# Peptides against a protein of PDB entry 5VZU, part 14

Target 1, 271 residues: chain A of PDB entry 5VZU
Amino acid sequence: GRTLEDIFHEHMQELILMKFIYTSQYDNCLTYRRIYLPPSRPDDLIKPGLFKGTYGSHGLEIVMLSFHGRRARGTKITGDPNIPAGQQTVEIDLRHRIQLPDLENQRNFNELSRIVLEVRERVRQEQQEGGHEAGEGRGRQGPRESQPSPAQPRAEAPSKGPDGTPGEDGGEPGDAVAAAEQPAQCGQGQPFVLPVGVSSRNEDYPRTCRMCFYGTGLIAGHGFTSPERTPGVFILFDEDRFGFVWLELKSFSLYSRVQATFRNADAPSPQ

## One batch from the design tools (peptide; made by RFdiffusion4, then SolubleMPNN)

Design b1_p9_5_s2 (from b1_p9_5, 4 letters changed)
Fold by OpenDDE base, seed 4:
Structure b1_p9_5_s2 (fold): chain B 271 residues (1-271), chain A 9 residues (1-9)
Amino acid sequence: as target 1 above (271 residues)
Amino acid sequence: MKGASLRYE
């Protein structure tokens, strides 16, 4: 039988060959598009911008992180043989926080899978309920022929009445001080570990995270064949680092902010 | 094999 090493070697050769074919065939047909950095908003989870994926020997992957109300989006700036440039590689639902268990239970892939699939089911239910409310409102307003009903008249009247008095009753409103849920102190990250059997190309990932959210990742075959969205976990480590766990692929992507300053990268102000 | 990137795992 083929060894895992033989399969890996054949696959690496296929990759190098594909990369060579793509670079050699498209050498004359490069379309350049200007990319603008998304403007930062006060409500953005972190500063939007360019992030570098740590994909080891397979090359530099650049993703643009942007915020769209209660959603975050990772857009590929660099394409690969599976997912072309300009595709939304990840979509994050900022309404659906993932609560990670303790470190012992975080090592269990089945526990992470359970948590993510329960959130996926809630998201599916909310989408079905919101789809029904939008459907019923287009009721048949048939053309009611407006018959011209007539002119009826005047009536006047009148009057005055007066005074009633000022009763004082000073009921003290008990200030139910709604305990403002103290914004969870942004300082102490939760201990973080990848589940056993989730592969990471870099074992040097942050061992603490600020928060996690439900998201979906885009996967495809070579040449963007049979694209589909799979469930995953967005992991915010800090202002400059995030991860994505691809649940079905059992893989982890680490992304680090590109520290380069780009002059004239701001979008032109809408006139 | 489907992938999200040039990750051949």
Scores: peptide ipSAE 0.060, ipTM 0.811, DockQ to the pose 0.403; fails the geometry check
Fold by OpenDDE base, seed 2:
Structure b1_p9_5_s2 (fold): chain B 271 residues (1-271), chain A 9 residues (1-9)
Amino acid sequence: as target 1 above (271 residues)
Amino acid sequence: MKGASLRYE
């Protein structure tokens, strides 16, 4: 049998070879594209921007997080041998919150898998139902021949007069006791642990999360072969950290905000 | 093997 060391050596050789192939491809015409940061909106779950994947020795992965109404997107800024740069690595459905169980049940991968697959099925049903309503509505615009009804000249109705009665009604200023909106209790984050058998490259992940959402992740073989979207869990830890659990890969990715300030990184205003 | 990134399994 191959040793774990042999497997690690083969994967390291494949990494080096792929990195060499990718770097040798840079001897050809390099197209540089300027990256602009997404504009922030008030309704964004967190500030959009660049996030660094904690990939340890495997290199720096950068993902751009952006918000699109009730969806969030992670776009690869750095490619890897599986998923090239510019691909949407994760798509998050902010309509479909994942409720994590207690810490004991969070350790059970099968329980997390069940919860996510139930949400996946609901998302599939909603897509089927919404597809039917959009189909039936298009059939009934028969051509209404708009006969041009002749413009009858509607007569000038007279300017009735000015009666200005100044009714004084001194409505008492009801003391609108400003019900002090109790500051929305910054929802105490729930305790978080990865399921047993979910691989994390770093065990130093936040042990408390704010909320979780259903999402899909893009997976592929080397050279972007047979790309597909698989179910997963987006985990918001805080304003600067999120994770993604890849169910089919039994793996976790942690992403931390890039704190670097980029001058002139704002998208030009649409002219 | 399919992946979202190079992972050492």
Scores: peptide ipSAE 0.056, ipTM 0.799, DockQ to the pose 0.423; fails the geometry check
Fold by OpenDDE base, seed 3:
Structure b1_p9_5_s2 (fold): chain B 271 residues (1-271), chain A 9 residues (1-9)
Amino acid sequence: as target 1 above (271 residues)
Amino acid sequence: MKGASLRYE
């Protein structure tokens, strides 16, 4: 049978070959596309922009984080052999918070898996319910045969009448139960640790997080073969750092804000 | 193997 060492050696040879193919493509005609930074909105969870993921000896990945109402998106600026540039590597549902347990239970991968899969099932149910309401509304427009109603004539213009008095109707103020927008508690972050058996290329990740959300990550084979979305957890550490736990891959990605200022990178204002 | 990036272990 193949040893783990044989599998590792074949995999390293494949990785070196893929790196060589990518570097050799620079001798070919390159198509350049201008990238604009996403506009910032007051309701954005953090400032949108470019983030770098450090993947050790495999290189630097650049991801653009953007906000779209109750969703956040991570778009690959750099491609790799699995996921090409321009693909949405992560999609975050900002409606579905992940409540992390205490630090002891955070070490249990099965507990994190349970919490994430329960939220995934709720998201699936909400999508099915919203799909049924949109489907039933279209069925009842039977073809009203537009019978051509005949052109009845231009009856005339009469004029004037006057003054009717102001009725005082004292409509009671209905108690709009303001759904308490839980203020974004800029509170003390929760202690954070990765579950046992979740791989991280760097153990130097923040040990405190502000909040977590349900999300999905894009995975594929080499050459973008058989792409699929897998469940995961978006972890907000601070204004400049976030993570993503890839549940099925048992892996963690840390992303840090690119501190470089880009001149003329703002999107043109919609005219 | 499927991956999100060149996460070859």
Scores: peptide ipSAE 0.056, ipTM 0.804, DockQ to the pose 0.395; fails the geometry check
Fold by OpenDDE base, seed 5:
Structure b1_p9_5_s2 (fold): chain B 271 residues (1-271), chain A 9 residues (1-9)
Amino acid sequence: as target 1 above (271 residues)
Amino acid sequence: MKGASLRYE
């Protein structure tokens, strides 16, 4: 059988060959486009901007984090052999928080998988229900029948109909105990650990997180073959760090803010 | 193999 070393060597050769093909193809015609930073809004979860991920042998990856109402997006600024530049590598649903269990249960990959798949099913149901409401509103353009001519006003007289007594049916107001949405304590971060069997290229990840959200990640084969969105968890650590757990890939990606100040990187005002 | 970045599993 092939050794793990043979598989690693074959993969490294493929990577070198792909890197050579990409570099040699682009040497002939490079198109440069200016990248603008997304505008910051008061309701943004953190300041939008450039984040760097380290993917070992693949080098430095740059992702632009942006906010779009109740959604966040990570857009690849640097492409890789699976996912080209300009693709949305992650999409985060800020409506669907992931509540992590205690540290003991966080180590269980099956528990994290259960929680994420339950949220995925809820998101699917909400999309189906909202799709039905949008479909029923378009059907009733019945044909405007031709209005026939205005026939004259006959003035028929006001008949006095009698005093119907009000029945006092005292329906008790059922106390709908509004389940008090416990104000998500925006305070102290919760202890965080990766599940057993989730690979991290860096063991030096934050051991406390502020909040987690449901999201989807884009995965593909080499050359962007058979692209699909898979479930995952967006983990906010702090203002400058977030992670993404790729559930199907059993893997974690850490992203850190690019601290470089860019002059004239603000988006032009819409004229 | 599919990946979000080249991961040979």
Scores: peptide ipSAE 0.060, ipTM 0.806, DockQ to the pose 0.411

Design b1_p9_5_s3 (from b1_p9_5, 5 letters changed)
Fold by OpenDDE base, seed 4:
Structure b1_p9_5_s3 (fold): chain B 271 residues (1-271), chain A 9 residues (1-9)
Amino acid sequence: as target 1 above (271 residues)
Amino acid sequence: MKGASLRAE
């Protein structure tokens, strides 16, 4: 049978050949677009910005991490043969935390798969329930009662009536300040290991993680053929590192913050 | 093969 090394070598040769054909044989009009960094918010899980992924033979990929309320998004800044630039490579649901088991059970891919698929089913149920409430609220357009004709403008007069005293009953409305659940103080990091049979292109990944969330990853064939969202796990290691486990691909991607400072990279204020 | 940045092997 072909070795993993043979498959890797053939795949690397194909990617280099595709890149060569694309850059050298076709007069491709390059369109440059300015990229703005997302503004940082106090409620962001970590500072938003640019992260570099290392994918071995695929080279360096750049992803922008941004926060959108209870969702985080990884947007490809660099495209590849499968997924073009500007696509959301990962979408993370910050409402659905993944609780990793102990290190012994973390080695079991089937256990991780079970946990993620249970969360996926909850997310589907919540989407169906919220879709029904939004659907039923529109159904009571009661019959448009026929507007009766505009009857005339009778002008009657300004009677003055009097004095009623100012009863001061200052019932203090008890502001039940719904204690905004402080985003759970980032607990002590838990020990982390990849499941057996999950491919990491870098064995040098963090062995402790802060928290994990349910997410979906975008996968496609070459030329962005048959794109689909598959379940995965977003893993926050620290302020500068996160990972994504692709369950269907049995693969792990590590992302590290780009430490370069960019001048004039702030988005223009919304007018 | 589908891929993210990776081909599904």
Scores: peptide ipSAE 0.056, ipTM 0.801, DockQ to the pose 0.429
Fold by OpenDDE base, seed 1:
Structure b1_p9_5_s3 (fold): chain B 271 residues (1-271), chain A 9 residues (1-9)
Amino acid sequence: as target 1 above (271 residues)
Amino acid sequence: MKGASLRAE
């Protein structure tokens, strides 16, 4: 059988060849587009901006993290043979927090898979319910036929009355036990470990995380063939680091903030 | 093989 080393070597050769083909095909007609950094908002989970990730043999990738209300997006600034530049590599639903279990249970991939798939089904249900409300509102503009007809006039009457009175009865308000929202302890991250069988290129990932959210990742074959969204977990480690667990790929990607300052990278103010 | 810059093995 081919060794893992043979497969890795063949894959590296293929990637180098693909890179060579792409660079050679674009000899004279490169269209450059300016990239603007996303604006920061007070409600953003962390400062938006450029993050560097490393995806196995593909090397260094740049992703732009941006916030859009209760959604975050990772947009590829660098493309690869699977996913071109400008694609949203990850979409994060900030409404759907994932609570990681203890470290012992975090090692169990099936437990993480269960948690993520349960959240996926909730997201699917919410999308179906919201789709029904938008559908019923459009149906009833039947054409009002303009029938013209006429006149008639009458009449009067006027009256009158009266009284009645005031009855009391005082029904007790039942104590709705407000489920105490556990205050988000803003301080110490929870212990974090990758599940057994989840591949990470770098074993040097943060062993504590602030919070996790449900998300989807974009996967495709070479040349962006058969693109699809797969379930995953966004892991916020700190202000400068996040990860994504690709559930179906059993892989983890670590992203670190690009510390470089870019002059004139701010979007022009909407005139 | 589909990948997110990762080959699915």
Scores: peptide ipSAE 0.060, ipTM 0.806, DockQ to the pose 0.446; fails the geometry check
Fold by OpenDDE base, seed 2:
Structure b1_p9_5_s3 (fold): chain B 271 residues (1-271), chain A 9 residues (1-9)
Amino acid sequence: as target 1 above (271 residues)
Amino acid sequence: MKGASLRAE
């Protein structure tokens, strides 16, 4: 039978060949697109920017993290044999926090899978409910054939009437004690471990995470064949590191901020 | 195999 090493070697040869084909096809038609860094907003979970994923033999992946209200997006700056550059490799729903269990239960892949799939189902329900409200509002413009009744021209009268006094009704402003939304305690990071059977290309991942969110990742075959979105977990470790657990792939990707300062990489201010 | 920069082993 083929050994695991043979399968690994064949797959490596295919990936190298695909990378060679892609690089060689560009020899005659290099299009350069300027990449602008997303502007930082106060409500951003972390500073947006470029993050590097180290994928061992796949080399360096560059992803741009950006925030769009209650959503975050990872956009591929570097393509790979599966997912081309410019694709949204990850989409994160910042409304749907994943609560990790204790370290013992975090080691159980089935427990993580259960938690993620329950959140996925909630997200699906909310999308269906919001789709129904947008549909019912358009049905009621029946064509009122309002016949044009003719313009009668009637007259001018000018009357001046008088000065009514301002009553001083001093209604006390009831103290609406705005329940101060307790600033989401920048919670002490929780202990973090990958589930057993989740592959990590980098064993040196942070063992403490700040927050986790539901997200989806884009997966495809080689040459971007049959692309689909799979459920996963976005894991915020710190300001400079995040991870993504690909649930269906049983794999983990670690991303670290690119520390290089890019001059003039800021988006032009919208004029 | 489908992947996301990851080998599907």
Scores: peptide ipSAE 0.057, ipTM 0.798, DockQ to the pose 0.459; fails the geometry check
Fold by OpenDDE base, seed 3:
Structure b1_p9_5_s3 (fold): chain B 271 residues (1-271), chain A 9 residues (1-9)
Amino acid sequence: as target 1 above (271 residues)
Amino acid sequence: MKGASLRAE
């Protein structure tokens, strides 16, 4: 039988060969596209921009994080053998917060898997319900027969009548105490640890996180074959760092803000 | 094997 070493060696040879093919193809005609940084909004979870990710044996990758109302997106700026540049590597649903358990239960991959799959099922139900409401509203345009209603004439102008009276009645508006949802305190982050059996390229990840959200990650075979979205967890550590747990891959990716300033990279204002 | 930039090793 093939040893684990044989499989690893074949995999590394294939990866090196693919990297060589990709790098040797740069001697050909290159198409350049301008990339604009996404505009920042006051309601953005963190400042949008470029982040560097470390993906296993593939090396350093650049993703652009952007916000779209209650959704965030990670778009690949650098492609790899599996996922081309310009693809949305992660999509985050900011409506669906993941509540991490205590630090002991965070070590249990099955507990994280349960929590994520329960949220995935809620997201699926909400999409089905919202799809039904949009479907039923289109059915009742029965054919309005175009009866040519005849031109009935200009009937006249009548008059001004006047005055009066002032009635006071002072109905007290009941105090509906709208419980002001306290703005989520920028509270001390919760302790964070990766589940046992989740691979991370570097054990040097933040041990405290601010917030977690449900998301999906894009996976594919070489040459972008059979692309699919798999469930995962977006983990916000701080203003400059986030992670993504790829649930089905049992893997973690850490992303850190690119600190380089780019001149003339701002998107043109929507005219 | 399918992966992001991650092959599932």
Scores: peptide ipSAE 0.056, ipTM 0.805, DockQ to the pose 0.464; fails the geometry check

Design b1_p9_5_s4 (from b1_p9_5, 5 letters changed)
Fold by OpenDDE base, seed 4:
Structure b1_p9_5_s4 (fold): chain B 271 residues (1-271), chain A 9 residues (1-9)
Amino acid sequence: as target 1 above (271 residues)
Amino acid sequence: MKGSSLRYE
């Protein structure tokens, strides 16, 4: 069988070859584009900006986190062999919160998978329903010729009737002790652990999270072949750290805010 | 094999 070293070596050779082909094919023409930091909005889950992922063999990856109403987006600033720069590596649905179970059940990958796939199905249903409403609304602007159809009049009538009676039955009020759902104390993060069998390139991930959301991650083969979106979990740890669990890849990516102050990186105010 | 920056283990 191939060793992990053989696979790694072949992969690195392919990457070097791809880089060589791309650099040679474009006659070493490097196109630089200015990146603007997304403006912060009051309703943003955290301050938008640049985050660094630590991806072992690929080095430092930079993702820009931005907010778009009830969606968040991670856009690759640095490309990798699978996903080029400028692609949306993650898309987060801020309408669909993921409630993590207790720490014992968080270790179960199948439980996390169940929770995520149930949310995925709800998102799919909502998209189908919203697609039907948008389709039906365009068809009915046929010209209403207002033919004034006439006034016909009728008529009747009546009447009845009266009575019946009184029955008592005094069934006991069973005290359904509504287990007061203790309001999840808005201030204390939930204990967090990765499921068993989810690989993390960084074992030093936060063991407490603020909240989780459903999202999709972009995956592809080398050279951006057969790109698809796979289900996952966005995990907000704090103002400066988030993670993404790639469900199908059984992997976790940790992202930390780039603390570098970029002078003049703010988007020009919309005039 | 498909990935997103992830090592093929």
Scores: peptide ipSAE 0.080, ipTM 0.825, DockQ to the pose 0.475
Fold by OpenDDE base, seed 1:
Structure b1_p9_5_s4 (fold): chain B 271 residues (1-271), chain A 9 residues (1-9)
Amino acid sequence: as target 1 above (271 residues)
Amino acid sequence: MKGSSLRYE
């Protein structure tokens, strides 16, 4: 039988060959575009910037993490045979936090799948409801029809009437003590483990996470064929590390901040 | 096989 190493080697050869074919087909006409780092905002979950993912056979991938209100986006800076550069490889909904179960139940892939799919359905419902409100407002520009007439002036009249009385009734407001959701202790990450059957190319992932969010990942065939968004989990480990669980792929990607300082990487100020 | 730089095993 083919060894995992043979399969790995054959696929590496295929990827190198594909890269060679693509680079050779463009007659060395390379278009360079300057990439600017996203501006940091005070409300950003972490500092935006460049992150490196290690996808084993695909080598080093660079993703730019940026924040857009209640959404985060991972944009591919490096393309691969499936997903070209400039595509949003991950989209994170920062409104939809994923609560991980205890460490024992985190090992259960079906439990994680259940949690993620329940959140996916909520996101779908919210999108349908918000789509209906935006649709009904445009319909009633009925035709402003016609013209004319001038009619008259009538004037009257003034009158008076009176007083009535004061009734007191002082119904006591029942203090519904809203149980103050204890501010999640901003310091201690929860224990984290990948579910059984989720592949990780690097087993050296953080064993504690700060928080998780619902997100979607972009998947495609070679040459960006049949692209689709699949459900997943964004896992914030720390200021410099995040992960993404690709639910349908049963895989995990670890991303680490690029610590290199780039001169002149700031976006030009809008004039 | 579809992927996100990830192999379908």
Scores: peptide ipSAE 0.081, ipTM 0.833, DockQ to the pose 0.468
Fold by OpenDDE base, seed 5:
Structure b1_p9_5_s4 (fold): chain B 271 residues (1-271), chain A 9 residues (1-9)
Amino acid sequence: as target 1 above (271 residues)
Amino acid sequence: MKGSSLRYE
């Protein structure tokens, strides 16, 4: 059988070859685009900006985090051989919070998988229902040819008809106990641990999270072959750190804010 | 193999 060392050497050779192919193909035609930081809004979950992921031997990945109403997006600033630059590596639905179980049950990958797949099904149902309402509103306004039917003037008849007493059927309003949305205790972070069998390249991840959301991650083969969106969990640790659990890949990515100050990185005001 | 970044599983 191949040793772990043989697999590692084959992988390193493939990475070197891929790096050589990409550098050699683009060496003669580099297009530079200015990157602008997204404007910060008061309702943003955290300050938008550049975050770095550490992917070990694959180097430094840069992702731009931005907020778009009830959605957040991670856009690749640096491409890799699977996902090119400019792609949305993660899309987060800020309407769909993930409630993590207790610390014991967080170790169970099947429990996390169940929770995420239940939320995925709700998101799918909401998309189907909202798709039906948008479809029925395009009623064919066929051209009503307004035939000018003539103005016949007919008369005023006045009659008085009488006092039908409405019966007081006193249907007691059933107290729909509005399930008080427990105010999300915004305060103390929840204890956090990765499920058993979820790979992390860095064992040094935050052991407390503020909140989690449902999201989808973009996965592809080398050269961006067969791209698809898979379910995952966005984990907010703090103002400067977030993670993403790739459910299908059984893997975790940690992202930390780039602390560098960029002069003149603000987007020009739309004229 | 598919990945979000180069991952050999």
Scores: peptide ipSAE 0.089, ipTM 0.824, DockQ to the pose 0.415; fails the geometry check
Fold by OpenDDE base, seed 3:
Structure b1_p9_5_s4 (fold): chain B 271 residues (1-271), chain A 9 residues (1-9)
Amino acid sequence: as target 1 above (271 residues)
Amino acid sequence: MKGSSLRYE
């Protein structure tokens, strides 16, 4: 049988080969695409823009974070042998908050897995219910036989007249139960720790988080083979830092805002 | 193995 050492050596040889192929591609025809920064909106969870994933000594991942109503997206600006540039590495559902337990229970990977999978099931149910309402509305357009009703003609204009009586109808103000927009409490963040058995490339992650949301991450084999969306947790630490817990991969990715200012990077205003 | 990025161990 293959030893763990044989598997490790084969994997390291594959990684070295992939790195060599990737670096040797610079001698080939490169396609350049202009990247525009996403517009900022007042309702955005944080300022959209470029974020740097720290992947240790082995690479820099650049992801563009953008907001799309109740969804956020992380788009790869840098590709790798698994996931090419331009793919949505993460999709975040801003309707589905993840409430982290106390710090002791946050160390339990099974507890985090339970919470995330319960939210995943709710998201699946809501998608099925909304799919049925859209399906039933199309069925009742019976064939309106467009009988060509004939062109009957002319008749004229007459003009009159004015008067104005003001009916008083005192319609009672129905109590619009203002769904209390829970103010974005810039509250003291909650203590944060990664679950035991979740790998982080850097132990230097923020130990306090502001908010967490349900999301999905894109995973694939080398050459973008068998791509799939896996459940995870988006973790907002602050205005310049977020994380993603890849539940099935038992891994954490930390992203920090790129502090570089880009001239002429704003999207042209839609005329 | 599947991944979101190259995991160099």
Scores: peptide ipSAE 0.078, ipTM 0.819, DockQ to the pose 0.383

